# Peptides against a protein of PDB entry 4J2C, part 95

Target 1, 107 residues: chain A of PDB entry 4J2C
Amino acid sequence: MEDPFFVVKGEVQKAVNTAQGLFQRWTELLQDPSTATREEIDWTTNELRNNLRSIEWDLEDLDETISIVEANPRKFNLDATELSIRKAFITSTRQVVRDMKDQMSTS

## One batch from the design tools (peptide; made by RFdiffusion4, then SolubleMPNN)

Design b2_p26_7_s3 (from b2_p26_7, 15 letters changed)
Fold by OpenDDE base, seed 4:
Parts: sequence; C-alpha cells; structure tokens
Structure b2_p26_7_s3 (fold): chain B 107 residues (1-107), chain A 26 residues (1-26)
Amino acid sequence: as target 1 above (107 residues)
Amino acid sequence: SREEEEERREELRKKLKEFYNSLLES
C-alpha cells in the first residue's frame, strides 16, 4: 500500500487554489454591492467557508501523520528532508487559511 | 458537485487513516 499523504496534499492544494479564487470573488462582491447579488454573495461565502473547513480538517489529519511518523521512525522510512517538506506545507497552508479567515472576520 | 467532492475527500481521509494505522499495528 502506497502512502496517501501526497494524494491528500494534492487535494489540499487544489482546495487552497479554489478557496483563493472564491476569496477573491468574495472580496469583489463585497467591494461593489451594486454589481453583486445576495445570492452570489451567500453562495460564494458558503463555498469559501466550506472549502476552508475541509482544508483545516485535512491539515489536522496530515499533521497527525507527521506526529505518528516522528514517534515511530523505524516503521516509516521517511527522510528528514521529506518530513521537513511535509511540515512546511502544513504550516504554510495553515497560514494561508488563517489569513483568509481573518479577512473574513472569522477565527 | 459538492457531494461528489466530499465523497472523494472522505475516501482519501479513510485511506490516510488506514495506511498509517496499519503500519502502527504491524
């Protein structure tokens, strides 16, 4: 069985890209209400929030795997560099999500 | 669709869990 970490990572990356697009649209809609419908605002907001929640959920799962690996190094043949990359991905992605949430006045 | 996306995510989460749990218990 292959390690699915990279697959989940890829899905998280896709979700981040989607969220960033939604966030941009969200900002545009709120910036100029005259060109925005309430329906689109609500849809965009909900889609964005749902996507961010999914990302955070996946990041938690990914983070747990790192803890497992570090606690059981002999069971998981992972290079230190690879672990560093995985950790960096989680950290940076959490920051990206946090930035969007902060601008949405969410915590 | 949203449903299809969530289903895919759930499957991946399951795979992730199974992989690491199986190795822990091996």
Scores: peptide ipSAE 0.505, ipTM 0.886, DockQ to the pose 0.876
Fold by OpenDDE base, seed 5:
Structure b2_p26_7_s3 (fold): chain B 107 residues (1-107), chain A 26 residues (1-26)
Amino acid sequence: as target 1 above (107 residues)
Amino acid sequence: SREEEEERREELRKKLKEFYNSLLES
């Protein structure tokens, strides 16, 4: 069986791009209330939150695989560089999500 | 659709867990 890590990683990246687009629209709607409808604000907010939660869920699963690999080096012969890239992806993506969530919570 | 996307993501989560759990038990 092929390691599905990269597939999940790719899906997370797509979700991040979607979330960033929704976040941009969210900020635009709040910046100019005269052109924003309550319906679009609510829809955008809900979609954004759902996307962020999905990303965080996937990151937790990905992070668990890292822990498993590091705890069982004899069973998982992964290249050190590859493992570092995987860890960096999780860390950086969590930061991106955190930044959006922080801005939403202060609105 | 959102439902189809969520289903796909759930399948991937399952696949991910199965892969690493299988190797742990081998």
Scores: peptide ipSAE 0.517, ipTM 0.891, DockQ to the pose 0.866; fails the geometry check
Fold by OpenDDE base, seed 3:
Structure b2_p26_7_s3 (fold): chain B 107 residues (1-107), chain A 26 residues (1-26)
Amino acid sequence: as target 1 above (107 residues)
Amino acid sequence: SREEEEERREELRKKLKEFYNSLLES
């Protein structure tokens, strides 16, 4: 069986791009109330929150796999470089999500 | 759609779990 980590990683990346687009629109709506309807604000907010939640869920699953690999190095053919790349992806993506969530909570 | 995306994600989560758990059993 092939390691599905990279597939999940790819899906997370796509979700991040979607969230960033929604976040941009969310920001625009709040900065210019004259062009914003409550309907669009609510829709955008809900879509954004849902996407961010999904990303965080996937990141937790991905992070768990890293722990498994590190605890069982002989069972998984992964070198230090690959593990480093995987860890970096999770760390950086969590930061991106955190930044958006922080801005939403302070609005 | 949102539903389709969630279904896709759920399938991937299952595959992820199955892969790593299966190797732990070997």
Scores: peptide ipSAE 0.502, ipTM 0.887, DockQ to the pose 0.869; fails the geometry check
Fold by OpenDDE base, seed 2:
Parts: C-alpha cells; sequence; structure tokens
Structure b2_p26_7_s3 (fold): chain B 107 residues (1-107), chain A 26 residues (1-26)
C-alpha cells in the first residue's frame, strides 16, 4: 500500500488556493457593495467557510499521522527531514487558514 | 460538484487512516 500523505497534502494545497481566491472575492464584494449582490456574498461566504472547514479537517488527519509516526518510528521509514517537511506544511497551512478565518470573524 | 468533492475527500481520509492503522497493526 502506498502512503497517501502526499496525495492528501496535494489536495489541501489545491483547496488552500481555492480558498484564497474565494477570500479575495469575499473581500472585494464587501469593499464595493455597488457591485455585490446578496446572493453572491452569501454564496462566496458559504463556499469559503466550507472550503476552510474541509482544509482544517484534512490537516487534523495529517497531523494525526505525524503523531503516529513519532510514536512509532520503527514502523515508518521516514527520516527527520521528511518529517520536518510534513510538520512545516501543517503548521504553515494552519496559519494561512487561521488568518483568513480571523479576518472573516472581524468583518 | 460539492457532493463529488466531498466524496473524494472522504475516500482520501479513509485511505489515509487505513494506511497508517494497517502499519500500526502489522
Amino acid sequence: as target 1 above (107 residues)
Amino acid sequence: SREEEEERREELRKKLKEFYNSLLES
């Protein structure tokens, strides 16, 4: 069986890009009400929130794999460098998501 | 669609869990 970590990682990265696009549009809609409809605002907001929620879910699953590997190093053939890269991805991605959520909660 | 995307994501979550759990149980 092949390790699906990199596949999930790739999907998370794509989801982040999508979320960032939605976030940008969300910001634009709120900054210029003359070009915004309630329908588009609601749609964009819901799409963004759902996307962010999915990302957070995936990150939790990915983070769990890190814990499993660290608790069972002999079961998994991962070196320190690879593990560090995986951890860094989760940490940095969580920060990106958190920043968007924080801005949404204050708007 | 959202439904299709969610189904795909659920499958990936399942695969991820199964992979690591299988190794733990081996």
Scores: peptide ipSAE 0.506, ipTM 0.887, DockQ to the pose 0.869

Design b2_p26_7_s4 (from b2_p26_7, 16 letters changed)
Fold by OpenDDE base, seed 1:
Structure b2_p26_7_s4 (fold): chain B 107 residues (1-107), chain A 26 residues (1-26)
Amino acid sequence: as target 1 above (107 residues)
Amino acid sequence: SKEEEEKKREELRKKLREFYESKLKA
């Protein structure tokens, strides 16, 4: 069986793009109340929150795989470069999510 | 649809767990 890590990684990347779109709209709605309805604000907020939580869930699963690999190096012949790429993806993606969440919590 | 996407994501999560758990058992 092929390692599904890269497939999940790709789906997370797509989810991040979706979240960024929702976040942009969320920002626009809050910046100009005259152009925003309560319904759209609520919908966008909920969709964004759900999307971010889903991403965090996937990142947690991906992070667990890294822990497994590092704990069992003989069973997974991953070189340092590949492992670094996987770790970097999780770290950078978590930062992107955190940045959006921080801005939402301060609004 | 949202339902299809959720199902897809769940399947991927399952595959991910199964792959690495299988490796651990081998």
Scores: peptide ipSAE 0.583, ipTM 0.908, DockQ to the pose 0.850
Fold by OpenDDE base, seed 4:
Structure b2_p26_7_s4 (fold): chain B 107 residues (1-107), chain A 26 residues (1-26)
Amino acid sequence: as target 1 above (107 residues)
Amino acid sequence: SKEEEEKKREELRKKLREFYESKLKA
């Protein structure tokens, strides 16, 4: 079996793109109530929250793999560069999610 | 569909866990 990390990473990236689209729509709906229905606001909000939670769940799993690799380096043929890339992805993605969540919480 | 996407994500999560658990046991 091949390491599925990069596949999961790809799916997380897709989910982030989807979330960003939903977040943009969410912002637009709240900025112009005349063009927004409560139904669409609720739908968009729920979809966005669900997507963000899914991303966070995946990031937790991905982050756990990092800990496993670092604790068992000989079992995984990963160099420092690859580990750095994996860590950077998790860190940056968490920041993107946090930024959206913070804006939603303050609205 | 949303259901298909969620199913795919769940399968990937399963694969991820299985891979690393298998490596630890090997």
Scores: peptide ipSAE 0.582, ipTM 0.908, DockQ to the pose 0.815; fails the geometry check
Fold by OpenDDE base, seed 2:
Structure b2_p26_7_s4 (fold): chain B 107 residues (1-107), chain A 26 residues (1-26)
Amino acid sequence: as target 1 above (107 residues)
Amino acid sequence: SKEEEEKKREELRKKLREFYESKLKA
């Protein structure tokens, strides 16, 4: 079996892009009530929250794999560069999600 | 669909866990 990390990473990236689109729409709806219905606001909000929650869950799973590899380096033989890339992805993606969540909680 | 997306995500989560757990047990 091949390491599915990169596949999950790719799916998370797609989910982030989707979330960012939803977040943009969410922002637009709240900024211009004349073009927004309560139904669309609620739908967008719920979709966004669900998407972000899914991303966070995936990131937790990915982060766990990092811990496993670091605790058992000889079993996976990933070089420092690859591990660094994986860690950076998780860190940066968490930040992107956090930023959206913070803005939603203050609006 | 949302259902298909969730199924896909769940399958990937499963594969991820299975891969790393199998390596630990080997």
Scores: peptide ipSAE 0.587, ipTM 0.911, DockQ to the pose 0.893
Fold by OpenDDE base, seed 3:
Structure b2_p26_7_s4 (fold): chain B 107 residues (1-107), chain A 26 residues (1-26)
Amino acid sequence: as target 1 above (107 residues)
Amino acid sequence: SKEEEEKKREELRKKLREFYESKLKA
């Protein structure tokens, strides 16, 4: 079996793009009440939160794989460079999610 | 659909877990 890390990574990236779109709409709705209905605000908010939660869940799973690899280096043919790339993805993606969540919590 | 996407997501999580668990047991 091929390592599915990159597949999950790709799906997470797609989810992030979706979340960013929802976040943009969320921001627009809150900044211009004349174009916003409560229904759309609620829908957008819920969709965004659900999307972010799913991303966080996937990141936890991906992060766990890193720990597994680091604890069992002989069982995985991953060099330091690849591990660094994987770690960087998780770290940066968590930051993106956190930034959106922080802005939502302060509104 | 959302349902289809969720199923796909769950399958990927399963594949991820199974891959690494299998490697651990090997």
Scores: peptide ipSAE 0.584, ipTM 0.909, DockQ to the pose 0.862

Design b2_p26_8_s1 (from b2_p26_8, 16 letters changed)
Fold by OpenDDE base, seed 5:
Structure b2_p26_8_s1 (fold): chain B 107 residues (1-107), chain A 26 residues (1-26)
Amino acid sequence: as target 1 above (107 residues)
Amino acid sequence: SMEEERLKREKEREEKRKKLREFYYE
């Protein structure tokens, strides 16, 4: 059976790209109100928040797998480098999400 | 609709969780 970690990782990466696009539009709409409708602002804001939440949910599930692997090292026998890459992905992606959320909350 | 999109996201999350559980709790 193939390890599904990379499948979920790929979905998270796609979601990050989508969120970054929405975030860019969100920034543009708030920067120049003359080019923005309230409807588009609301839509963009909601879509962005929903995408960020989806990423956070997936990261929680991925993080759980790390705990399981570390608790059962002989069962999974993952390479140390691979485990490090998995941890780094979760950490860095959480930071990307946090940065966008911080900017939204202070806007 | 917003509700349909939320439902879709929740379904997708559950599918991902199911795949992960099947492998890591087997």
Scores: peptide ipSAE 0.575, ipTM 0.893, DockQ to the pose 0.496
Fold by OpenDDE base, seed 2:
Structure b2_p26_8_s1 (fold): chain B 107 residues (1-107), chain A 26 residues (1-26)
Amino acid sequence: as target 1 above (107 residues)
Amino acid sequence: SMEEERLKREKEREEKRKKLREFYYE
């Protein structure tokens, strides 16, 4: 069986792109009230939050795999560089999500 | 609806988790 980590990783990356698009629109709506409706603001906000939550959930699942691999190195025998890349992806993606969430909470 | 979307996201997460579990807990 092929390691499904990269598949989920790819899906998370797509979700991040979607969230970033929503975040951009969210900022635009709040910066120009003349072109923004409450309905679109609410919709965008909800969609963004939902996407971010989904990403966070997937990252938890991916992070769990890291723990499993590290606890069973002989079973999986992953290259140290690959493992580092996986960890870096989770860390950096969490940061991206956190940055958006922080900006949303302070607005 | 928002509920439908929530359920969809939950299902998608479960599917991903299932894939991961099948490999990492086999």
Scores: peptide ipSAE 0.576, ipTM 0.892, DockQ to the pose 0.457
Fold by OpenDDE base, seed 3:
Structure b2_p26_8_s1 (fold): chain B 107 residues (1-107), chain A 26 residues (1-26)
Amino acid sequence: as target 1 above (107 residues)
Amino acid sequence: SMEEERLKREKEREEKRKKLREFYYE
């Protein structure tokens, strides 16, 4: 059986790209009220929040796999480089999500 | 609707979790 980690990772990456697009639109709507409707602002805000939450959920599941691998090193036999890449992906993606959430909370 | 989208996201998450569990808890 092939390790499904990369499949979920890829889906998270796509979700991040989608969220970044929504975030960009969100900032544009708030920066120029003359081009924005309350309806679009609300829709964009809700879609963005929901997508960010979904990303966080997937990251929790991926992080759990890291714990399982570290607890059972002989079973999975992952090299240190691959494990480091997986950890770095989770850490960096969480930071990207956090940055967007921080900006939303201050606006 | 928001509820339909929420359910869709939850189902997608469950499918991902299922795939991960099948491999990591086999």
Scores: peptide ipSAE 0.572, ipTM 0.892, DockQ to the pose 0.458
Fold by OpenDDE base, seed 1:
Structure b2_p26_8_s1 (fold): chain B 107 residues (1-107), chain A 26 residues (1-26)
Amino acid sequence: as target 1 above (107 residues)
Amino acid sequence: SMEEERLKREKEREEKRKKLREFYYE
């Protein structure tokens, strides 16, 4: 069986790109009310929040796999470089999500 | 609808979890 980690990773990366687009629009709508309707603001806000939540959920699932691998190193035989890349992806992606959430909470 | 979208997201998450569980908990 092929390791599905990279498949989920790719889907998370795609979701991050989508969230970044939504965040950009969210920022534009709040910075210029003359170009924004309440309906679009609400829709964009909800879509962004839902998208970020989905990413966070996927990251939890990916992070769980890391714990399993570290608890059973002989079973999976992942080299240190690959494990490091997986951990770095989760950490950096969480930071990207956190940065967007922080900006939303302070607006 | 928002409900339909919520269900879609939940199904997608579950499919990902299923794939991961099949490999990592085998």
Scores: peptide ipSAE 0.572, ipTM 0.890, DockQ to the pose 0.478

Design b2_p26_8_s2 (from b2_p26_8, 18 letters changed)
Fold by OpenDDE base, seed 4:
Structure b2_p26_8_s2 (fold): chain B 107 residues (1-107), chain A 26 residues (1-26)
Amino acid sequence: as target 1 above (107 residues)
Amino acid sequence: EEEEKKEEEEKKRKEAREKLRKFYYE
């Protein structure tokens, strides 16, 4: 079986891009109430929250795979550089999500 | 069409997560 980590990583990356688009629209709607409908605000907010939640869930799964690999190095035999890239992706993506969530909670 | 795309993407994500489970946890 092929390692599906990169597939899930790709899906997370797509979800992040979608969330960033939704976040941009969310900020625009709040900055210009005259052009914003309650329906669009609610839709955008819900879609954004759902997207962020989905990303966080996938990141937890990806992060757990790191622990599994490190506990069973011979079974998976992953390159150290690849593991570093995987860890960096999870860390940086969590930060991106956290930044959006922080801005939403303070708005 | 956008809803169909969303459904397809969710299906793909579900399949990816299932593969992840099988690969790392079994």
Scores: peptide ipSAE 0.506, ipTM 0.843, DockQ to the pose 0.841
Fold by OpenDDE base, seed 5:
Structure b2_p26_8_s2 (fold): chain B 107 residues (1-107), chain A 26 residues (1-26)
Amino acid sequence: as target 1 above (107 residues)
Amino acid sequence: EEEEKKEEEEKKRKEAREKLRKFYYE
């Protein structure tokens, strides 16, 4: 079996793009309430929160694989550079999600 | 079409997570 880390990584990246689109719309709706309906605001907010939660859950799974690899280096035998890339992806993606969540919580 | 696309993507994510579990935890 091929290492499925990159597959999950790709799905997380797609989810981030979706969340960013929803976040942009969320910002626009709150910026000009006259152009927004209560239904669209509620829908957008809910969809955005659900997407962010989904991303966070996937990141937890990816992060745990790092710990497993580091605890069993001979079993997986991953290159140090590859491991660093994986760690960097998780860290940077968490930051992107956190930034959106912080802006939502202050609004 | 959009509904089908969303369903396919959700299925793909579920399958990916399952493969992840099998690869790293077994």
Scores: peptide ipSAE 0.505, ipTM 0.844, DockQ to the pose 0.817
Fold by OpenDDE base, seed 3:
Structure b2_p26_8_s2 (fold): chain B 107 residues (1-107), chain A 26 residues (1-26)
Amino acid sequence: as target 1 above (107 residues)
Amino acid sequence: EEEEKKEEEEKKRKEAREKLRKFYYE
């Protein structure tokens, strides 16, 4: 069986792009209330939060795979560089999500 | 059409997560 880590990674990347688009719209709506409807603000906010939550869940799953690999090195036999790349992706993506969440909580 | 695409993408993500589970947890 092929390692599906990259598939989920790709899905997370797509979700991040979607969230960033929603975040940009969210920012625009709040910056110009005269052009924004309450319905669009609420919808955008809800969609953004749901997307961020989904990303966080996927990252948790990906992060757990790291622990499994490290606990069973012979079973998976992943290159150290590959493992580092996977860890870096999770760390950096969590930071991106955190930054958006921080801005939303302070607005 | 847009909702159909969203549903398809959700299905794809679900399948991906299931594959992840099977590969790493079994």
Scores: peptide ipSAE 0.504, ipTM 0.841, DockQ to the pose 0.901
Fold by OpenDDE base, seed 2:
Structure b2_p26_8_s2 (fold): chain B 107 residues (1-107), chain A 26 residues (1-26)
Amino acid sequence: as target 1 above (107 residues)
Amino acid sequence: EEEEKKEEEEKKRKEAREKLRKFYYE
């Protein structure tokens, strides 16, 4: 069995792109209420929150795999560079999610 | 069509998480 980390990583990246699109629409809808329906605002808000939640769950899973690898280096035999890339991805993605959530909570 | 795509994506993500569990926890 091949390491599925990159598969989940790819799905997270896709979810981030989707969330960013929803976030952009969310900001546009709130900036011009005259062209926005309450239904679209609610839909966009809910879809965005659901996407962000999904990303956060996946990041928790990915983060735990790193802990497992570091606790069992002989079993997985990943080099330091790859582990660093994985950690950086999780950290940066969490920041992206946090930034969107912060803006949503203050609006 | 969009609902089908969403369903397929959710299925794919669920399968990916399952593979992750099997690979790292078993």
Scores: peptide ipSAE 0.504, ipTM 0.843, DockQ to the pose 0.877

Design b2_p26_8_s3 (from b2_p26_8, 16 letters changed)
Fold by OpenDDE base, seed 1:
Structure b2_p26_8_s3 (fold): chain B 107 residues (1-107), chain A 26 residues (1-26)
Amino acid sequence: as target 1 above (107 residues)
Amino acid sequence: SEEEKEEKERKEREEKRKKLKEFYFE
């Protein structure tokens, strides 16, 4: 069986890109109400929240795999560099999500 | 519908979780 980590990682990366686009639109809509409809605001907000939620769920699962690997190094035999990359990905992605969520909660 | 979309997203998350569980948790 192939390691499914990279598959989920790829999906998270895609979701981040989508969320960033939605966040940009969300910001634009709130900055210029004259060009924004309530429907688009609601849709954008909902899509953004859904994407962020999806990312957070995946990150929790990915983070759990790290713990399992570290607890069972012989079973998985992952390269130290690869493990570092995985950890860095989770950490940096959580920060990106947190930044968007913080801005949404204060608006 | 929004409900169908949410259900689809939930199923996708579940499938990913199942794959991860099969490889890492078992």
Scores: peptide ipSAE 0.513, ipTM 0.862, DockQ to the pose 0.561
Fold by OpenDDE base, seed 5:
Structure b2_p26_8_s3 (fold): chain B 107 residues (1-107), chain A 26 residues (1-26)
Amino acid sequence: as target 1 above (107 residues)
Amino acid sequence: SEEEKEEKERKEREEKRKKLKEFYFE
C-alpha cells in the first residue's frame, strides 16, 4: 500500500489555491460595493468558508499521522527530511488559513 | 445544488480519512 499522505496533501494544496482565489474576489467585492451584488457576496463568502473548513479538517488528519509516525518510528521508518517537509507543510498551511480567517472575521 | 455539493465534499473527506486510517492507524 502506498502512503496516502501525498494524496491528501495534494488535495489540500488544490483547496488552498481555490480559497486564495475566492478570498481575492471576496476582498474586491467588499472593497467596492457598487460592483458587487448581494448574491455574489453571499456565494463567495460561503464558498470561501467551505473551502477553509475543508482544509482545516484535512490538516487535522494529516497532523495526527505525524504523531503516529513519531510514536512508531520503526514501523514507518520515514526519512527525517520527509518528516520535516510534512510538518512544515501543515504548519505553513495552517498559517495561510488563519490569515484569511482573521481578515474575514474583522470585516 | 448546494446540498449535492456538500454531500460530495463530505464523501471526499470520508474517503481521505479512511485511506489515512488504513495506512497509519491499523
Scores: peptide ipSAE 0.514, ipTM 0.863, DockQ to the pose 0.536
Fold by OpenDDE base, seed 2:
Structure b2_p26_8_s3 (fold): chain B 107 residues (1-107), chain A 26 residues (1-26)
Amino acid sequence: as target 1 above (107 residues)
Amino acid sequence: SEEEKEEKERKEREEKRKKLKEFYFE
C-alpha cells in the first residue's frame, strides 16, 4: 500500500491555491463596492470559507499521521528529512489559513 | 445546491480520511 500522505497533501495544496484566489477576489470586492454585487460577495465569502474549512480538516488528519509516525518510527521507516518536510508543510499551511481567517474576521 | 455541495465536501473528506486511516491507523 502506497503512503497516501502525498495525495492528501496535494489536495490541500490545490485547496490553498483556490482559497488564495477567492481571498484576492474577496478583497477586491470589498475594496470597490461599485464593481461588486452582494450576490458575488456572499458567494465568494461562502466559497472561501468552505475551502478554508476543508484545508483545516485535512491538516488535522495529516497532523495526526505525524503523531502516529513519531510514535511508531520503526513501522513507517520515514527519515528525518521527510518527516521534517511533512511537519513544515502542515505548519506553513496552517499559517496561510490563519492569515486569511484573521483578515476575514476583522472585516 | 448548497446541500449537494456540502455532501460532496463531506464525502471527499471522508474518502481522504479513509485512505489515511487504512494506511496509518490499521
Scores: peptide ipSAE 0.517, ipTM 0.862, DockQ to the pose 0.512
Fold by OpenDDE base, seed 3:
Structure b2_p26_8_s3 (fold): chain B 107 residues (1-107), chain A 26 residues (1-26)
Amino acid sequence: as target 1 above (107 residues)
Amino acid sequence: SEEEKEEKERKEREEKRKKLKEFYFE
């Protein structure tokens, strides 16, 4: 069976790109209210929050796989470098999500 | 609708979780 980690990782990466696009639009809408409609602001905000929540769910699942691998090293026999890359991806992605959420909560 | 969208998102999340569970949790 092929390791599905990279599949979920790829989907998270795509979701991050989508969220960043939505976040940029969200920022633009709030910076120039004269060109923004309440409907677009609400839609963008909702889509952004949904995307961020989806990413967080996937990261939680990915993070759990790390714990399982570390608890069963002989079963999975992952290279230490590969494991570090997976951990770094989760950590950095969580930070990206956190940064967007922080800005949204203070606006 | 928003409900249909949420249902789709839930199903997609469940499918991803299912794949991970099959490989890692079992």
Scores: peptide ipSAE 0.517, ipTM 0.863, DockQ to the pose 0.516; fails the geometry check

Design b2_p26_8_s4 (from b2_p26_8, 16 letters changed)
Fold by OpenDDE base, seed 2:
Structure b2_p26_8_s4 (fold): chain B 107 residues (1-107), chain A 26 residues (1-26)
Amino acid sequence: as target 1 above (107 residues)
Amino acid sequence: SEEEERKKKEEEREKKRQKLKEFYYE
């Protein structure tokens, strides 16, 4: 069986791209009320929140796999480099999500 | 509806989780 980690990673990457687009629009809408409707603001906010939530849940699942691999190194036989890349992806993505959430909560 | 969307997202998450589970807990 092929390791499905990269599949979920890909889904997370797609969600991040979508969220970043929504976040950009969200900031634009809030910065220029003349071009924004409450309806679009609400929609954008909701979609953004949903995407961020999706990412967070997937990262939780991915993080669990890291723990399993580290607890069973001989079973999975992943080299240190690959494991490091996986960890870095989770860490950096969490930071991206956190940054957007922080900005949303302060607005 | 929002409920349907929520359900869909949950199902998608569960599918991914199951894929991971099948591999890492086999």
Scores: peptide ipSAE 0.548, ipTM 0.868, DockQ to the pose 0.461
Fold by OpenDDE base, seed 5:
Structure b2_p26_8_s4 (fold): chain B 107 residues (1-107), chain A 26 residues (1-26)
Amino acid sequence: as target 1 above (107 residues)
Amino acid sequence: SEEEERKKKEEEREKKRQKLKEFYYE
């Protein structure tokens, strides 16, 4: 059985790219209301929030796998470098999501 | 529809969780 971690990681990466696009549009719409319809603002805001929540959920699942591996090192026998990369991905992605959420909550 | 889109995302989440569970809790 292949380790499904990279599959979920790939889905998170796609979701991040989508969220970043939505976030950019969200920023543009709020910066110049004359070019924005209320419908587009509401749609963009909702889609962005949904994408961010999806990312956060997947990151929780990925983070749990880290705990399992560290608790059972002989069972999985993952390379230390690979484990570090997995941890770094989760940490950095959480930061990206947090930055967008912080800006949304203050706007 | 919005409902269908939400359902699809929820199903995708569940599939990912199950894949992880099958491997890491085997």
Scores: peptide ipSAE 0.548, ipTM 0.868, DockQ to the pose 0.526
Fold by OpenDDE base, seed 3:
Structure b2_p26_8_s4 (fold): chain B 107 residues (1-107), chain A 26 residues (1-26)
Amino acid sequence: as target 1 above (107 residues)
Amino acid sequence: SEEEERKKKEEEREKKRQKLKEFYYE
């Protein structure tokens, strides 16, 4: 059976790209109110929040797999470098999400 | 609707979770 970690990882990466696009639009709308409608601001805000939440959920599932692998090293026999890459992806992605959420909460 | 979209996203998450569970808890 193929390890599904990379499938979920890929979907998270795509979701991050989508969220970054929404975040950029969100920033632009708030920087130039004369060109923004309340409707678009609300829609963009909601879509962004929903996307960020989805990413966080997937990261939670991916993080759980790390715990399982570390608790059962002989069963999975993952290379230390591969495990490090997986951990780094989760950590860095969480930071990206946190940065966007922090900016949204202060605006 | 908002409710329908929420359900769809929950189903998608569950599918991903089931794939992970199938491999890591086998």
Scores: peptide ipSAE 0.548, ipTM 0.867, DockQ to the pose 0.454
Fold by OpenDDE base, seed 1:
Parts: structure tokens; sequence; C-alpha cells
Structure b2_p26_8_s4 (fold): chain B 107 residues (1-107), chain A 26 residues (1-26)
């Protein structure tokens, strides 16, 4: 069986890109209310929040796999570099999500 | 609907979780 970690990682990466696009639009809509409809603001906000939530849930699942691997190193025999990359991905992605959420909560 | 969308996303997450579980908990 192929390790499904990279599949979920890829989906998270795509979701991050989507969220960043939505965040940019969200920012634009709030910066110029005269060109923004309430419907678009609400839609963008909801889509963004949903994407961020999805990312966070996937990151939790990915983080759990890290714990499993570290608890069973011989079973999975992952390269140390690969494990570091996985950890770094989770950490950096959480930061990206947190930054967007912080800006949304203060607006 | 919002409810259906939430359910869909939850199902997708569950599928991913199951794939991870199959590999990491086998």
Amino acid sequence: as target 1 above (107 residues)
Amino acid sequence: SEEEERKKKEEEREKKRQKLKEFYYE
C-alpha cells in the first residue's frame, strides 16, 4: 500500500492556494465596499472559512500520522529528512492558516 | 445547502482519514 500522506498533503496545498485566493478577494471586498455586494462578501467569507477549517482538520490528521511514525519508526522506516519535511509542512501551513484567521477575526 | 455542503466536506475528510488509518493503523 502506498503511503497516503502525500495525497492528503497535496490536497492541503491546493486548499491553501484556494484559501489565499479567497482571502485576497475578501480583503478587496472589504477595502472597497462601494463595489462589493453583501452576497459576495458573505459567500467569500463562508468559502474562506470552510477552506480554512478543512485545512485545519487535514493538518490534525497529518499530525497524527507523524506521532504514529515516531512511535513506530521500524514499521515505517521513514527517512529523517522526509519526516522533517512532513513536520515542516504542517508547521508552516498552520502558520499560514493562523495568519489569515487572525486577520479575519480582527476585521 | 450549507448543511449538504458541510456533510459533503465531512464525508471527504472521513474518506481521507480512512485512507490514512488503513495505512498507519494496519
Scores: peptide ipSAE 0.545, ipTM 0.866, DockQ to the pose 0.492

